# Designs tried in a protein design run: peptides against a protein of PDB entry 5JXT. Part 72

Target 1, 319 residues: chain A of PDB entry 5JXT
Amino acid sequence: SLLPKKEINVYIGMSEMQVKWYQKILEKDIDAVNGAGGKRESKTRLLNIVMQLRKCCNHPYLFEGAEPGPPYTTDEHLIYNAGKMVVLDKLLKRIQKQGSRVLIFSQMSRLLDILEDYCVFRGYKYCRIDGSTAHEDRIAAIDEYNKPGSDKFIFLLTTRAGGLGINLTTADIVILYDSDWNPQADLQAMDRAHRIGQTKQVVVYRFVTDNAIEEKVLERAAQKLRLDQLVIQQGRAQVAAKAAANKDELLSMIQHGAEKVFQTKGAFGTMAEKGSQLDDDDIDAILQAGETRTKELNARYEKLGIDDLQKFTSESAYE

## One batch from the design tools (peptide; aimed at target 1 Y61 E67 Y72 T74)

Design b2_p27_2 (made by RFdiffusion4)
Pose (drawn by RFdiffusion4):
Structure b2_p27_2 (pose): chain A 317 residues (1-241, 244-319), chain P 27 residues (1-27)
Amino acid sequence: SLLPKKEINVYIGMSEMQVKWYQKILEKDIDAVNGAGGKRESKTRLLNIVMQLRKCCNHPYLFEGAEPGPPYTTDEHLIYNAGKMVVLDKLLKRIQKQGSRVLIFSQMSRLLDILEDYCVFRGYKYCRIDGSTAHEDRIAAIDEYNKPGSDKFIFLLTTRAGGLGINLTTADIVILYDSDWNPQADLQAMDRAHRIGQTKQVVVYRFVTDNAIEEKVLERAAQKLRLDQLVIQQGRAQVAAAANKDELLSMIQHGAEKVFQTKGAFGTMAEKGSQLDDDDIDAILQAGETRTKELNARYEKLGIDDLQKFTSESAYE
Amino acid sequence: SLREPLAADTETNEEEDETLLERLMEA
């Protein structure tokens, strides 16, 4: 029995420093922010703003010249200058206290570099797979974290790094520092720990910058994830739109017994006998329209799970 | 503890930004 995972959006604000940088990004190209300029502009200008705001929502030290002036030290400012780091510090502290281990995923490798300095600062044992990591390296990194009684606590990965089917069930908590544009990528990262061999409840925390660009980014991915479900659930429809033996058999046998019973004429003919007054015609049209409504209202309301014929139906016996 | 600047590596930053921008365009 594999427990369904708990996925929680943790909505996070921004530090005073992030607001300064966030405003500068928006100011440096305010024209494109207000939707100015021609409609012919390529997608490049807006997408550059998206990248900067994404980096800003992650950590301000991703911008050169942002970290406090030289010389550079790794201290508490690494935590309190990014809203996500403040939430993560207490979250990781609470995770270790309850005997849990955690996989931390990110889109940007330069953020895992910042998380490396944090792990060394707090004394956390950790592993990293980068996507810019050799094959034999990440094999050892997987094994080191999966070793029984492992020294490690945090596993730093990029959402895409490892590839398909790698197993990290020795962790039961997943933290998505930032989200991906295609929902299958984040969903695959959660399934590094949420797969066969996982014994404990998998909990996934997704850091989202509330009232900023990442909240809006998230709604779009949730929509694209909902669209994918509808396509996959309806993937049986085109194969259904020939005729089975039973389907052909049912067409022929339908009402055959009543035909054999009949010596004279059938229904509409036996009761009225090839002569029809106005009242008889009106009853035929009223009964038909009623049947037509009930038939259409029954089938136009159905779903794929009702129309889909099982392959075992072809096993006529 | 003392160290060098974190965001001083321009080439790595540009390559990462380009990779991420390509992913965004594909999206």

Design b2_p27_2_s1 (made by RFdiffusion4, then SolubleMPNN; from b2_p27_2, 13 letters changed; failed a check: too like the target's own chain)
Amino acid sequence: MLREPFAADKAAAEEEDAELLAEMLAA

Design b2_p27_2_s2 (made by RFdiffusion4, then SolubleMPNN; from b2_p27_2, 12 letters changed)
Fold by OpenDDE base, seed 4:
Structure b2_p27_2_s2 (fold): chain B 319 residues (1-319), chain A 27 residues (1-27)
Amino acid sequence: as target 1 above (319 residues)
Amino acid sequence: MLREPFAADREALEREDQELLEEMLAA
């Protein structure tokens, strides 16, 4: 029988460079961030801020002028300038040592470019699929990865390209490097490894930048997923239609952690304490803290009914 | 090895930004 998947949110602090770029993104549109636009503020403008903040949470090198150079080179700076890369680099060593194989999902193909350079730099053998990958090349990459005795350790995928019904049950670890705005896309990504034919315990690591926009993206996704489940169970299909984030929700999401980011002169959390020098004990602590926070997050939504979830704003989660 | 910066292709970056924005608008 297929074992239930284990899902762990991995809460990761920003690097010093990420903090600096996160500040710059907020400062560039400070009037919108402060809600000074009022009724005149467009939903699109707020979503642009959310998107740029999500890019910063993934890697600062997605922004012009963030990458150190010229000359531009692939080196340890590719890792230590992004909190998620620092954790990924340690986690992949552990995953490889245990004889597991890993799917890494992102929303951003440009992040996969960074991850390819990282794989080459670390000597990890990989496959890649994104939205631009031709159908024949997708089949070839899947077949190469799934081949008996394949030396391919990592599969890099955009979440949407990975969503296309493919079987990757030869992997037992899934890393969601970022979260989709639609939680169903992430579930579909997990189901590539967590499917009939899987012989191992599937473990899903969801990377979440701590004290940033991604915590609110995760909370919104968890709320939406619970609401969708309850609507299906109760046969109340009409309730699902109100799921678009309003302006006040988007503003609250953007403002989450912003004050702490402006007050921070360096990195966040474990990135401030250890930087790139995370050891195995630090990773165990991060994973244990993540498992605890994941249980607490799930417990908040499991007790809520449809009416509670419809009224549940990000502010009411802290009362 | 020398390379271009990851953000060098502005057109590709702007295209992906637009795609991500459209995805967020649709959800």
Scores: peptide ipSAE 0.606, ipTM 0.951, DockQ to the pose 0.669
OpenDDE base, seeds 1, 2, 3, 5: peptide ipSAE 0.605, 0.600, 0.448, 0.602; ipTM 0.950, 0.950, 0.909, 0.950

Design b2_p27_2_s3 (made by RFdiffusion4, then SolubleMPNN; from b2_p27_2, 10 letters changed)
Fold by OpenDDE base, seed 4:
Formats: C-alpha cells, structure tokens, sequence
Structure b2_p27_2_s3 (fold): chain B 319 residues (1-319), chain A 27 residues (1-27)
C-alpha cells in the first residue's frame, strides 16, 4: 500500500545579501508598501512587489547587479548568498547518504539555471524539465531518470512542467524550493513521486523564507486548500469563489516581516548564527522546528469552518 | 568557469516575471 506522504515546512532565514535586496525592493516602492496609495493603489502594483519579494526569497542573483562580478563564476558564493541554497546543500548531502532520490520544484526556470550550475559545481547528476523543454526531450529526461540503476540523483522541474501527469516514483524526496500561488499546483507536483508504484515513504520539504512574504504565501495557500476541501465535502461548490487576494491582504503580506528586515543588519536566524557552516545538528534543529510549525499551521486551519476561512484577516490567525 | 550572470538575459527575465504575475492575477 502507498504510505501517506509526510510534508514538512522548512523555515529558512535570509542571507545578508537577501536582506539587502529585500530592503531595496521595499524601498523602491515604499509608498505602496506603507499603503499611502490608498484607493488609487493598483492590485497589479502590489502583486509586482509580491513577485519581486518572492524572487528575493529564492535567490538574489535573479536581480541585475546582485551577483558578484565581473568575472562571473560558479563558486561557494552561489550557495552562501541564498538561505535556501545553504539548507539545500546540506539537505541534499543527507538525502544522498540515505540512498534517496530527489525532485526539486520551483516556479522559476531562472532558479533552475542556478540549480543546474549548483549541481555541476557539487558533482550531482541531474535531469531538468521546464516550460521550454520539448516534448521528446521531456520523455527522454523522464526515462533517463526512471531507468533501473539510473545515476541521476536530482530531477529539476518547474512546478508547471511537473504538473503534466508524469510518473517520478523512482524519487522518494520532494523539495518545493518555492510555493505556488495555487496550492493545487504544489499537490500535483508532490503526486509525481507520491503515486502508485512508489515503494518508499515520500517526504516533502517545502522551503519557506522565515519572517518574509513566503510565510504569508504559505498561510494563504493552506487556507485556500482547506477551504477547497471543506467546500467539496459540504457540496457547497458555489462558495468556492476564487477569492482573489484583495488589496488589503496583499498589503498585509508585503508588510509581514518588513520592519524586522529594515532593522536587521546582516542575515536572519540560523543564517546569522552559522552562515554557510550549518552542520548536521543545525539541519536537524531546522527540520524539527519546521515539523512543529507545520503541525501548528495545520492545526490552526483544521479547526476553522468555511465562514472563518473566507475571512483572510492577519488578525484572525492570532486569536 | 567564466559565465554570464544569471540576470543577463533581460528579455527572458521580463517574460518570466510577466508569466508569474499572470498566474498570480488568475488565482
């Protein structure tokens, strides 16, 4: 029988470079961030800020002028300048030692470019599929990854490309490097490994930048997923109005952690304490803290009814 | 190994940002 998947949110501090770029993004549109635009502020402008903040949470090198150089080289700076890369680098070593194989999903094909360079730099054998990958090349990559005795350790995928019904049950670990704005896309990604033919316990690691926009993206996704489940269970299909994020919700998401980011000189959390020198105990602590916070998050939404879940107020999550 | 910076392809960057924005608008 297929074992239930285990999902763990991995809460990760920003690097010093990420903090600097996160500040720059907020400062560039500080009037919108402060809500000074009032009724004139466009939803699109707020969504642009959310998008830039999400890019920063993934990797600062997604921005012009962030990457050290010229000359531009692949080296340890590719890892230590992004909190998610530091955790990924340690986690992949553990996963490999356990004899597991891993799918890594992102929303951003440009992040997959960084992850390819990282794989080459670390000597990890990988496959890649994104939205630009031809159908034939996609089949070839899947077959190469799934073949008996495949030496491919990592499969890099955009969440969109992974959604296309492919079978990757030869992997038992899923890393969601970022979260989709639609939680169903992430579920579809997990279901590439968590499917008939899987023989191992599937573990999903969802990377979440701590004290940043991604915590609110995760909360919104969890709320939406629970609402969708309850609507299906209650037969109230009409109540599943795709509550598009309102301006106040988006503003609250943007403001989350912004004060701490402006007050911070350097990196956040474990990244400030250990930087790139995370050991196995530090990773265990991060995973254990993540498992606890994941249980707390789930327990919060499991107790809510449909009427409560329709009210996304930042305040109602603390009552 | 020498390479271009990951942010060098400004056109691809814009197209991906637009695609991400469109997904966020549709959800």
Amino acid sequence: as target 1 above (319 residues)
Amino acid sequence: MLREPFAADKERLREEDEALLERMLAA
Scores: peptide ipSAE 0.598, ipTM 0.950, DockQ to the pose 0.635
OpenDDE base, seeds 1, 2, 3, 5: peptide ipSAE 0.594, 0.593, 0.597, 0.594; ipTM 0.949, 0.950, 0.956, 0.950

Design b2_p27_2_s4 (made by RFdiffusion4, then SolubleMPNN; from b2_p27_2, 8 letters changed)
Fold by OpenDDE base, seed 4:
Structure b2_p27_2_s4 (fold): chain B 319 residues (1-319), chain A 27 residues (1-27)
Amino acid sequence: as target 1 above (319 residues)
Amino acid sequence: MLREPFAADKEALEEEDKELLERLLEA
């Protein structure tokens, strides 16, 4: 029988470089971030800020002038300048030692470019599929990954490309490097490994930048998923208003952690304490803290009814 | 190995940002 998947949110501090770039993004549009634009503030402007903050949470090298150089080289700086890369680098070593194989999903193909260079730099054999990958090349990559005795350790995918009903049950670990706004897209990604033919316990690691916009993206996705489940269970299909985020909701998401980011000199959390020198105990602590916070997050939404889940108020998450 | 910076292709980054924004508007 297929074992239930285990999902763990992995809360990761920003690197010093990420903090600096996160500050720059907020400062560039500080009037919008402070809500000073009032009725004149466009929803599109807030959406752009949200997008830039999410890029920063993934990797600062997605911004012009962030990457050290010239000359531009792939080296340890590719890892230590992004909190998610530091955790990924340690986690992949553990996964490999366990004889597991891993799917890594992102929304951003440009992040997959960074992850390819990282794979080459670490000597990890990988496959890649994104939105630009031709259908034939996609089949070839899947077959190469799934073949008996495949030496491919990692499969890099955009969440969109992974959604296409493919079978990757030869992997037992899923890393969501970032989250989709639609929790169903992430579920579809997990279901590439968590499907008939899987023989191992599937473990999903969802990376979440701590004290940043990604916590609010996660909360909103969890709320939406619970609402969708309750609507289906109650037969109230009409209540699933795909309510696009309103301006106040977007503003609240942008403001989340912003004060702490402005007050921070250097990196956040475990990244401030250990930087790139995370050991196995530090990873165990991060995973254990993540498992606890994941249970707390789920327990918060499990107690809410449909009427409560329709109210995205930043205040109702603390009552 | 020498390479271009990951952010060198501005047009590709802008196009991806646009696609991601479009997906966010559809969500």
Scores: peptide ipSAE 0.563, ipTM 0.939, DockQ to the pose 0.620
OpenDDE base, seeds 1, 2, 3, 5: peptide ipSAE 0.552, 0.308, 0.552, 0.561; ipTM 0.936, 0.875, 0.936, 0.939

Design b2_p27_3_s1 (made by RFdiffusion4, then SolubleMPNN; its pose is not in this set)
Fold by OpenDDE base, seed 3:
Order: C-alpha cells, then structure tokens, then sequence
Structure b2_p27_3_s1 (fold): chain B 319 residues (1-319), chain A 27 residues (1-27)
C-alpha cells in the first residue's frame, strides 16, 4: 500500500547577503512598504515587490550584479550566500547517503539554472524540466531519470512543468525549494513521487525563509487549502473565488518581518550562528523545529471555520 | 537501434546546450 507522504516545512534563515538584498528591495519602494501610497498604490507595484522579495528568499544571484565577478566562477559562494542552498547542500548529502533520490521543485526557472551550476559543482548527476523544455526532451529526461540503475540523483523541475501528470516514483524525497500561491500546484508536484508504484516513504521538505515574505505565502496557501477542503466537504462552490490577494493583504505580507530585517546586520537564525558550517545535528534540529511548526500551522487552520478562513488572518491578529 | 541512437543524440545535444549556457555565464 502507498504510505502517506510526510510533509515538513523547513524554516531557514537568510544569509547576510540575502538580508542586504532584502533591505535594498524594501528601501527602493519604502513608501509603498510603509503604505504611504494609500489608494494610489497599484496592486501591480505590490505584486512586483512580493516577487522581488521571493527572488531574494530563493537566491541573491537572481538579481543583476549580485553574483561576485569577474571571473564568474561557481564556488562555495553559490552556497553560503543563500540560506536555502546551505540547508540543501547538507540535506542532499544526507539523502544520498540514505540511498534516496530527490525531486527539487521551484517556481523560478532561473533558480533551476543556479541549481544546475550547484549540481555540477558538487558532482551530482541530474535531469531538468521547465516550461521551455520540449515535449520530446521532457520524455527523454523522465525516462533517463526513471530507468533501472539510473545514475541521475536529482531531478530539477519547475512546479508547473512537473505538475503535468508525469510519474517520478523512482524518487522518494521531494524538496519544494519555494511555494506556489496555489497549494494545489505544490500538491500536484508532490504527487509525482507520491503515486502508485512508489515503494518508499515519500518525504516532502518545503523550504520556507524564516522572518520573510515566504512565511506569509505559506500561511496564505495553507489557509486556502483548508478553505478549499471545507468548501468541497460542505458543497459551497461559491467560496473558491477569493484566490487573489487584495492590496492590504499584499502590503501586510511585504511588511512581515521587515522591521527585524532592517535591524539585522548579519544573517538570521541558524545561518547567523553556524553559517555554512552546519553539521548533521544542526540539520536534525532544523528538521525537528520545522516538524513542530508544521503541526502548529496545520492545527491553527484545522480549528477555523469557512467564515474565518475567508478573511486574511495575519499572525499579528492572534497576538 | 535507430530510436536508441536518436535518444542518445537528443541527450548529447541537451548536455551540450547545458555546457554552452554555463560558458555564456562565464564570458
């Protein structure tokens, strides 16, 4: 029988470089971040800020002039300049030692380009599929990954391209490097490994940048998922319509953790304490803390009714 | 035989495009 998938949110501090770039993004649009634009502030401008903050949470090298060079060489800087890469690097080493194989999903094809550079730098054999991958090349990549005795350890996918009904049950680990605004897209990605033909316990690690916009993206996605479940259970088809965040919701998301980011001179959390020197015990601690926070997040939304889930609840409403 | 050679060629072309993308970032 297929075992239930285990889902763990992995809360990761920003690197020092991520903090600097996160500050720079907020400062560039400080009037919008402070709500000073009022009714004149466009939803498009707020969505652009959210997109830049999400890029920063993924990797600083997604911005022009962020990568150190010339010469532009792949080195340890690719890892230590992004908290998610530091955790990923240690986690992949553990996953490989366990004889597991891994799917890595992102919303950003340009992040997959960074992950390719990383895979080559570490000597990890990989496959890649994104939205630009031709149908034939997609089949070839899937077959190469799924073949008996495949030496391909990692599959790099954009979440939406990976959602297209493919079978990747030869992997037992799923890493969501970032989250979709639509929780169903992430579920569809997980279900590439968690399907009939899977023989192992599927574990899903969802990377979440701590004290940043991504916590609010996750909360909103969890809220929406619970709402969708309750709507299906109660037969209330009309409620599904509030998919898009309003201006005030977007502003609240942008403001989340911003003050602490402005006060921070270095990295956050475990990245401040250990940086790139994370050991196996530090990874276990991050995973255990993540499992606890995941249970707490789920328990928060399980108690809410449809009417409560229709309102954007920021954590600041429960303080 | 012909299908396996076409699959091999497509794989080699993908690996070459991946190399060219990496070289273009270094330039």
Amino acid sequence: as target 1 above (319 residues)
Amino acid sequence: EEEEEEERRRREELEERERERREQKKA
Scores: peptide ipSAE 0.022, ipTM 0.597, DockQ to the pose 0.105
OpenDDE base, seeds 1, 2, 4, 5: peptide ipSAE 0.016, 0.017, 0.018, 0.016; ipTM 0.514, 0.608, 0.588, 0.557; seed 5 fails the geometry check

Design b2_p27_3_s3 (made by RFdiffusion4, then SolubleMPNN; its pose is not in this set)
Fold by OpenDDE base, seed 5:
Structure b2_p27_3_s3 (fold): chain B 319 residues (1-319), chain A 27 residues (1-27)
Amino acid sequence: as target 1 above (319 residues)
Amino acid sequence: EEEELKEELEEEEEEEREEERREQKKA
């Protein structure tokens, strides 16, 4: 029988470089961030800010001129300049030592390019598929990964490319490097490993940048997932219709943690204390804290009814 | 609507990648 998957949100502090870029993004559009644009502020402008902040949470090298160079060489800077990479680098060593194989999902194909450079730099054998991957090359990559005795440790996927019904049950670890706005896309990604034919306990690590917009993306996705489940259970199909973030919700998401980001002169949390020097105990502490916060997040939404979830704008969760 | 938000965000990512490519061509 297929074992239930274990899902853990891994809350990760920004690196010093991410904090600096996050500040710059907010400062560039400070009038929009402060709500000074009012009704004249376009939804598109707020969505652009959201996208830039999400890029920053993933990796600062997604911005032009962020990578240190010339010479442009892949080195330890690729890791320590992104909190998620610092945690990923330690976690992958553990996963490999355990004889596990891992799927890494992102929304951003450009982040997969950074992860390829990282895989090459660390000597990890990988496969990749994204939205641009030809059908034949996709089949070849899946077959190469799934073959008996495959030496491919990592599969890099965009969440969309992973959505295409493929079977990757030869992996038992899933890393969601970022989250989809639609929690069903992430579930479909997890279900590449968590299917009939899986023989191991599937563990899903969802990376979430702490004190940043990604916490609000996660909260919104968890709220929606619970609402979708309740709507299906109650047969109330008409209730599901308020899925797009309005301007006020987008603004609230952008403002989340912004004050603390502006006050911060370095990295956040464990990244400020340890940076790239995270040890095994630090990773265990991050995973344990993440497991606790994941249970708390789920327990918050499990108690809510349809009417509560529809009224539950992100503001009322902190009282 | 969230598929629309995702599509809007992805269209904006494509537009930014086009702007970055236009800036790189001007440099």
Scores: peptide ipSAE 0.020, ipTM 0.547, DockQ to the pose 0.043
OpenDDE base, seeds 1, 2, 3, 4: peptide ipSAE 0.019, 0.020, 0.019, 0.017; ipTM 0.541, 0.552, 0.522, 0.506; seed 2 fails the geometry check

Design b2_p27_3_s4 (made by RFdiffusion4, then SolubleMPNN; its pose is not in this set)
Fold by OpenDDE base, seed 2:
Structure b2_p27_3_s4 (fold): chain B 319 residues (1-319), chain A 27 residues (1-27)
Amino acid sequence: as target 1 above (319 residues)
Amino acid sequence: DEEELEELLEELEEELRRAEIRAQKAA
């Protein structure tokens, strides 16, 4: 029988470079961030700020002029300049030693380019599929990854491209490097490994930048998922949760952690304490803290009814 | 439509920039 998947949110502090870029993004649109535009502030402008903040949470090298060079080199700076990369680098070493194989999902094809540079730098053999990958090349990559005795350790996928019905049950670890606005897209990605033919316990690690917009993206996705579950259970088909955030929700998401980011002179959390020098005990502590916070997050939404979840703003989750 | 085109252009410019960086690292 297929074992239930274990899902853990992994809360990760920003690097010093991420904090600096996060500050710059907020400062560039400070009037919008402060809500000074009121009704005149476009929803598009807020969506653009959200997109830039999510890019920053993934990796600062997604911005022009962030990567050191020219000349451009791949070195340890690719890792220590992003909190998620520091945790990923340690976690992948552990996963490999355990004889596991891993799917890494992102919303951003450009982040997969950074992850390819990382895989080459660490000597990890990988496959890649994104939205631009031709159908024949997708089949070839899947077959190369799934073949008996495959030396491919990592599969890099965009969440959308990974959603296309493929079987990757030869992997037992799933890393969601970022989250989709639609929790069903992430579930569909997890279900590439969590299917009939899986022989191992599937473990899902969802990376979440702590004290940043990604916490609010996660909360909104968890709220929506719970609402979808309750609607199915109660047969109330008419409760289509509005798929798109409103302007006030977007503004609240942008403002989340912004004050603390502006006050910060360096990295956050474990990135400030240890930086790239995380040991196995530090990773175990991060995973255990993440497991606790994941249970707490789920328990908040399990107590709420449909009417509560429909009125539930991201702010009321912390009250 | 124009805002969506500007966003698409920014995405393409970033993809091109990243491809150029990767090409330089492979040389």
Scores: peptide ipSAE 0.224, ipTM 0.754, DockQ to the pose 0.410
OpenDDE base, seeds 1, 3, 4, 5: peptide ipSAE 0.219, 0.211, 0.025, 0.220; ipTM 0.751, 0.732, 0.596, 0.758; seeds 1, 4, 5 fail the geometry check

Design b2_p27_4 (made by RFdiffusion4)
Pose (drawn by RFdiffusion4):
Order: structure tokens, then C-alpha cells, then sequence
Structure b2_p27_4 (pose): chain A 317 residues (1-241, 244-319), chain P 27 residues (1-27)
């Protein structure tokens, strides 16, 4: 029995420093922010703003010249200058206290570099797979974290790095520092720890910058994830739109017994006998429209799970 | 525990020194 994973959006604010940088990004190209300029502009200008705001929502030290002036030290400012780092610090502390281990995913490798300095600063044992990591390296990295009684605690990965089917069930908590545009990528990262061999409840925490660009980014991905479900659930419809033996058999046998029983004429003919007054016609049209409504209202309301014929129906016996 | 904290502080100091030397070379 594999427990369904718990996915929780953790909505996070921004530090005072992030606001300064967030405002500068929006100011440096305020024209495009207010939707100025021609409609002919290429997508490049707006997408550059998206990248900067994404980096800013992650950590301000991703911008050169942002870290406090030289010389550079690795201290508590690495934590308190990014809202996500403040929430993560207490979250990771609580995770280790309850005997849990955690996979931390990110879109940017420069952020895992920042998380490396954090792990060394707090003394956390950790592994890293980067996507810019050789094959033999990440095999050892997987094994080191999956070794029984492993020294490691945190596993730093990029959402895409490892490839398909790698197993990290020796962890039961997943933290998505930032989200991906396509939902299948984040969903695959969660299934590094949420797969066969996982014994404990998998909990996934997704850091989201509330009232900023990442909240809006998330709604789109949630929509695209909902669209994918509808396509996959309805993937049986085109193969259904020939005729089975039973389908053909049912068409022929329908009402055949009543035909055999009949010596004279059938229903509408036996009761009225090829002569029809106005009242008889009116009853035929009223009974037909009623049947027509009930028939259409029954089928136009159905779903794929009712129309889909099982392959075992072809096993006529 | 005390030996592990000393080794951790030495690793942080080495990394900070190397980073500041690389920054001075860039200048």
C-alpha cells in the first residue's frame, strides 16, 4: 500500500532587500510592465523580466553586486535576505528533528550553489545532482543517499537532472524551492521519493512567493496540469468513434422475439390498421418527442467511462 | 562534537578566503 502524497503550497513573502531588487527590475523596464510599445514586440523582452523576477523570488544573491559589500562572508545574512530561506531554515530544522530526510529541487543551479553554502554553514550532510553532473557521479550520489544508515540528510537536485526512474525512497519529504512551467517536471521530482519502496508518507512542500510573480506562475501550471488530465482521461474517445459481433448481434436480435410472436401487423399498424386520423398522428408525434427528449438527455450527459467498451466484451460466449 | 564544530568553521573560513582571493584577482 503506497500512501498518496501530501502536496502543500507554502506561500512566502519577500525580504526588504528583495523588494528593493524587485522594484528595480520592474523600474528598469517599466514600459513593458505597463504593457506599452507595439504589439509586434517579440516575446524576448517580457521573458527577460520573468527570468529576473524568478531569480529575485528565489534569492537576491543571484544578482551580481547584491550580497553585502566586500569582503564576502557566509553567515546569517544568507538566510534572512531571502524569504524562502527563512521558511526553509526552520522547516529543515523541524524535518531533522522528526527523523525525516528531504529532497530539495530547484530550477536554477546557481541556487543550489547558494544552498550548498547554507548546508555547509549549518553543518548539514548533503548530496547534489546538477544535470551538469556526470553519469558515474550521480550513480554514486544516489547510492550515498540510499545507503542504509546514511550520513546525509539533504539531497539537492535540479528538477530535470537525474533522468527517469531514479529512486530516492530513503527520503520522505520533498521541497520544491521554485516550480517548473510544465507540471509533469515537478510531478516527476516528487515521484523520486513517492514510488514503490517508499514506506512513509511522502509530503511535498512547494515554496511560492505570494502576491508576486510566482503565485501567478503557479495558477497557469495548475491549469495546464488540469488540461493534461482531461486529455488523458478522454484518450479512449477516438478509438471508439467498426462494430463488434455483439453490437451487430444486438441490432438484429432487438425485438426479434416480438416479431416472431406477431401474426398480423406490428405495434402502430396493429392498433390502428393503416388508417390514421388526426388524433392518432398527434399521439405518435407526442410520444416520439417525449422519447426523443429522454433519449438525448440521457446520452448527451454521459462520460467516457460509460461509452467505453471493454476489450472483454469482444469475448462473446 | 567540539572537533566537528572546529572542522566546520575551518571549512567555512577556507571557502571564504578562496572566494575573496578570486574576487581580488578579478580586480
Amino acid sequence: SLLPKKEINVYIGMSEMQVKWYQKILEKDIDAVNGAGGKRESKTRLLNIVMQLRKCCNHPYLFEGAEPGPPYTTDEHLIYNAGKMVVLDKLLKRIQKQGSRVLIFSQMSRLLDILEDYCVFRGYKYCRIDGSTAHEDRIAAIDEYNKPGSDKFIFLLTTRAGGLGINLTTADIVILYDSDWNPQADLQAMDRAHRIGQTKQVVVYRFVTDNAIEEKVLERAAQKLRLDQLVIQQGRAQVAAAANKDELLSMIQHGAEKVFQTKGAFGTMAEKGSQLDDDDIDAILQAGETRTKELNARYEKLGIDDLQKFTSESAYE
Amino acid sequence: EEEEEEEREEEIEERNEERNEEFEEEE

Design b2_p27_4_s1 (made by RFdiffusion4, then SolubleMPNN; from b2_p27_4, 15 letters changed)
Fold by OpenDDE base, seed 1:
Structure b2_p27_4_s1 (fold): chain B 319 residues (1-319), chain A 27 residues (1-27)
Amino acid sequence: as target 1 above (319 residues)
Amino acid sequence: SAEEERKHQAELEEREAKRNKELEEKL
């Protein structure tokens, strides 16, 4: 029988470089971040800020002029300059030692380019599929990954490209490097490994940058997922659950953790304490804390009715 | 193996050379 998937949010501190870039993004649009634009602030401007902050949470090298060089070199700086890469690097070593195989999903094809450079740097054999991958090349990559005795450890996918009904049950670990705005896209990605033909316990690690916009992206996705479930159960029209974030919601998301980011000199959390020198005990502590916070998050939304889930909680960064 | 390590190093150098070339073409 297929075991239920285990989902764990992995809360990760920003590197020093990510904090500096996150500050720079907020400072560039500080009037918008402070709500000084009021009703006159463009929703498009707020969406652009959100997208830049999400890029920062993924990797600072997604910005022009952020990577050290020229000349560009592939070295440990690719890892230590992004909190998610530091955790990924340790987690992949553990996953490999366990004889597991891993799907890594991202919303950003340019992050997959960084992950390819990382895979080559660490000597990890991988496959890749994104939105630009031709149909024949997708089939070839899937077949190469799924073949008996495949030496391909990692499959790199964009979440939407991986959602296309493919079977990847030869992997038992799923890493969501970032989250889709639509929680159904992430579920569809998980269901590539968590399907008929899976023989192992599927574990899903969802990376979430702590004290940053990604917590609010996650909360919004959890609210939406619960709302979708309740709407289906009550036979109501799904119209409310599909509503795009309003300006006030976007502003609240941008403000979340902003004050703490401005006050921070250096890195956050475990990244400040250990940096790239995270050990196996530090990873276990991060995973245990993540499992606890995941249970708390789920329990928070399970108690809410439809009317409460339709309200975006305006937790400003000043509460 | 020493051969696998040489192949790995060659793949790194090829990727770095490609990235540096793509930068030079944008400047």
Scores: peptide ipSAE 0.181, ipTM 0.785, DockQ to the pose 0.654
OpenDDE base, seeds 2, 3, 4, 5: peptide ipSAE 0.010, 0.007, 0.011, 0.007; ipTM 0.426, 0.430, 0.416, 0.449; seed 2 fails the geometry check

Design b2_p27_4_s2 (made by RFdiffusion4, then SolubleMPNN; from b2_p27_4, 12 letters changed)
Fold by OpenDDE base, seed 2:
Structure b2_p27_4_s2 (fold): chain B 319 residues (1-319), chain A 27 residues (1-27)
Amino acid sequence: as target 1 above (319 residues)
Amino acid sequence: MEEELKELEEKIKEREEKRNEELEKKK
């Protein structure tokens, strides 16, 4: 029988470099961040800010002129300059040691380029599929990953490319490096490993930058998923249409953690305390804290009715 | 082991060269 998947949100602090770039993004559009543009601010401008903040949460080298050099080198700086890479690097060692195989999903093909360089640097054998991958190359990559005795440890996928109904049940670990605005896209990604033919416990790690916009992306995705479930259960098909964030929601998301980011001179949380020197006990602590916060998040939305879930709860923005 | 290390070093070098070329073309 297929075991239920275990889902854990992994809350990760920003590196010092991420904090500096996050501050620069907010400062560039400070009037929009402060809501001074009010009703006159373009929704497109706010969406662009959100997109840049999400890039920063993934990796600062997604920005032009962020990578140190010339010369540009593949070295430890690729890892320690992004909190998610520091946690990923330690987590992958554990996953490999336990004899597991891993799917890594991102929304950003340019992040997969960074992850490829990382895989080569660490000697991890991998496959890659994104939205530009030809059909033939996609089939070849899937077959190479799934073959009996495959030495491919990692499969790198864009979430959308992974959504195409493929079977990857030869992996038992799923890492969502970032989240989709549509929680169904992330579920479809998880379902590549969590399908008929899976023999292991599937574990899903969702990376979330702490005290940043990604917490609000996660909350919004959880809210939407619960709403979709309740709408299906109650037969109220008409309610599904308000999927797009409004201006006030986007502003609230941008403002979340912004004050603390401006006050911060270094890295956040575990990244400030240990940086790249995380040990196995630190990873266990991060995963345990993540499991607790995941249960709390789910319990918050399970108590809400349809009418409450249709309101963007502004109250969760200031805690 | 030595051949695998050499192949890895060559792959790293090829990617660094490619990344340097791509970053120079964007300037």
Scores: peptide ipSAE 0.185, ipTM 0.730, DockQ to the pose 0.598
OpenDDE base, seeds 1, 3, 4, 5: peptide ipSAE 0.043, 0.039, 0.089, 0.089; ipTM 0.491, 0.489, 0.695, 0.703

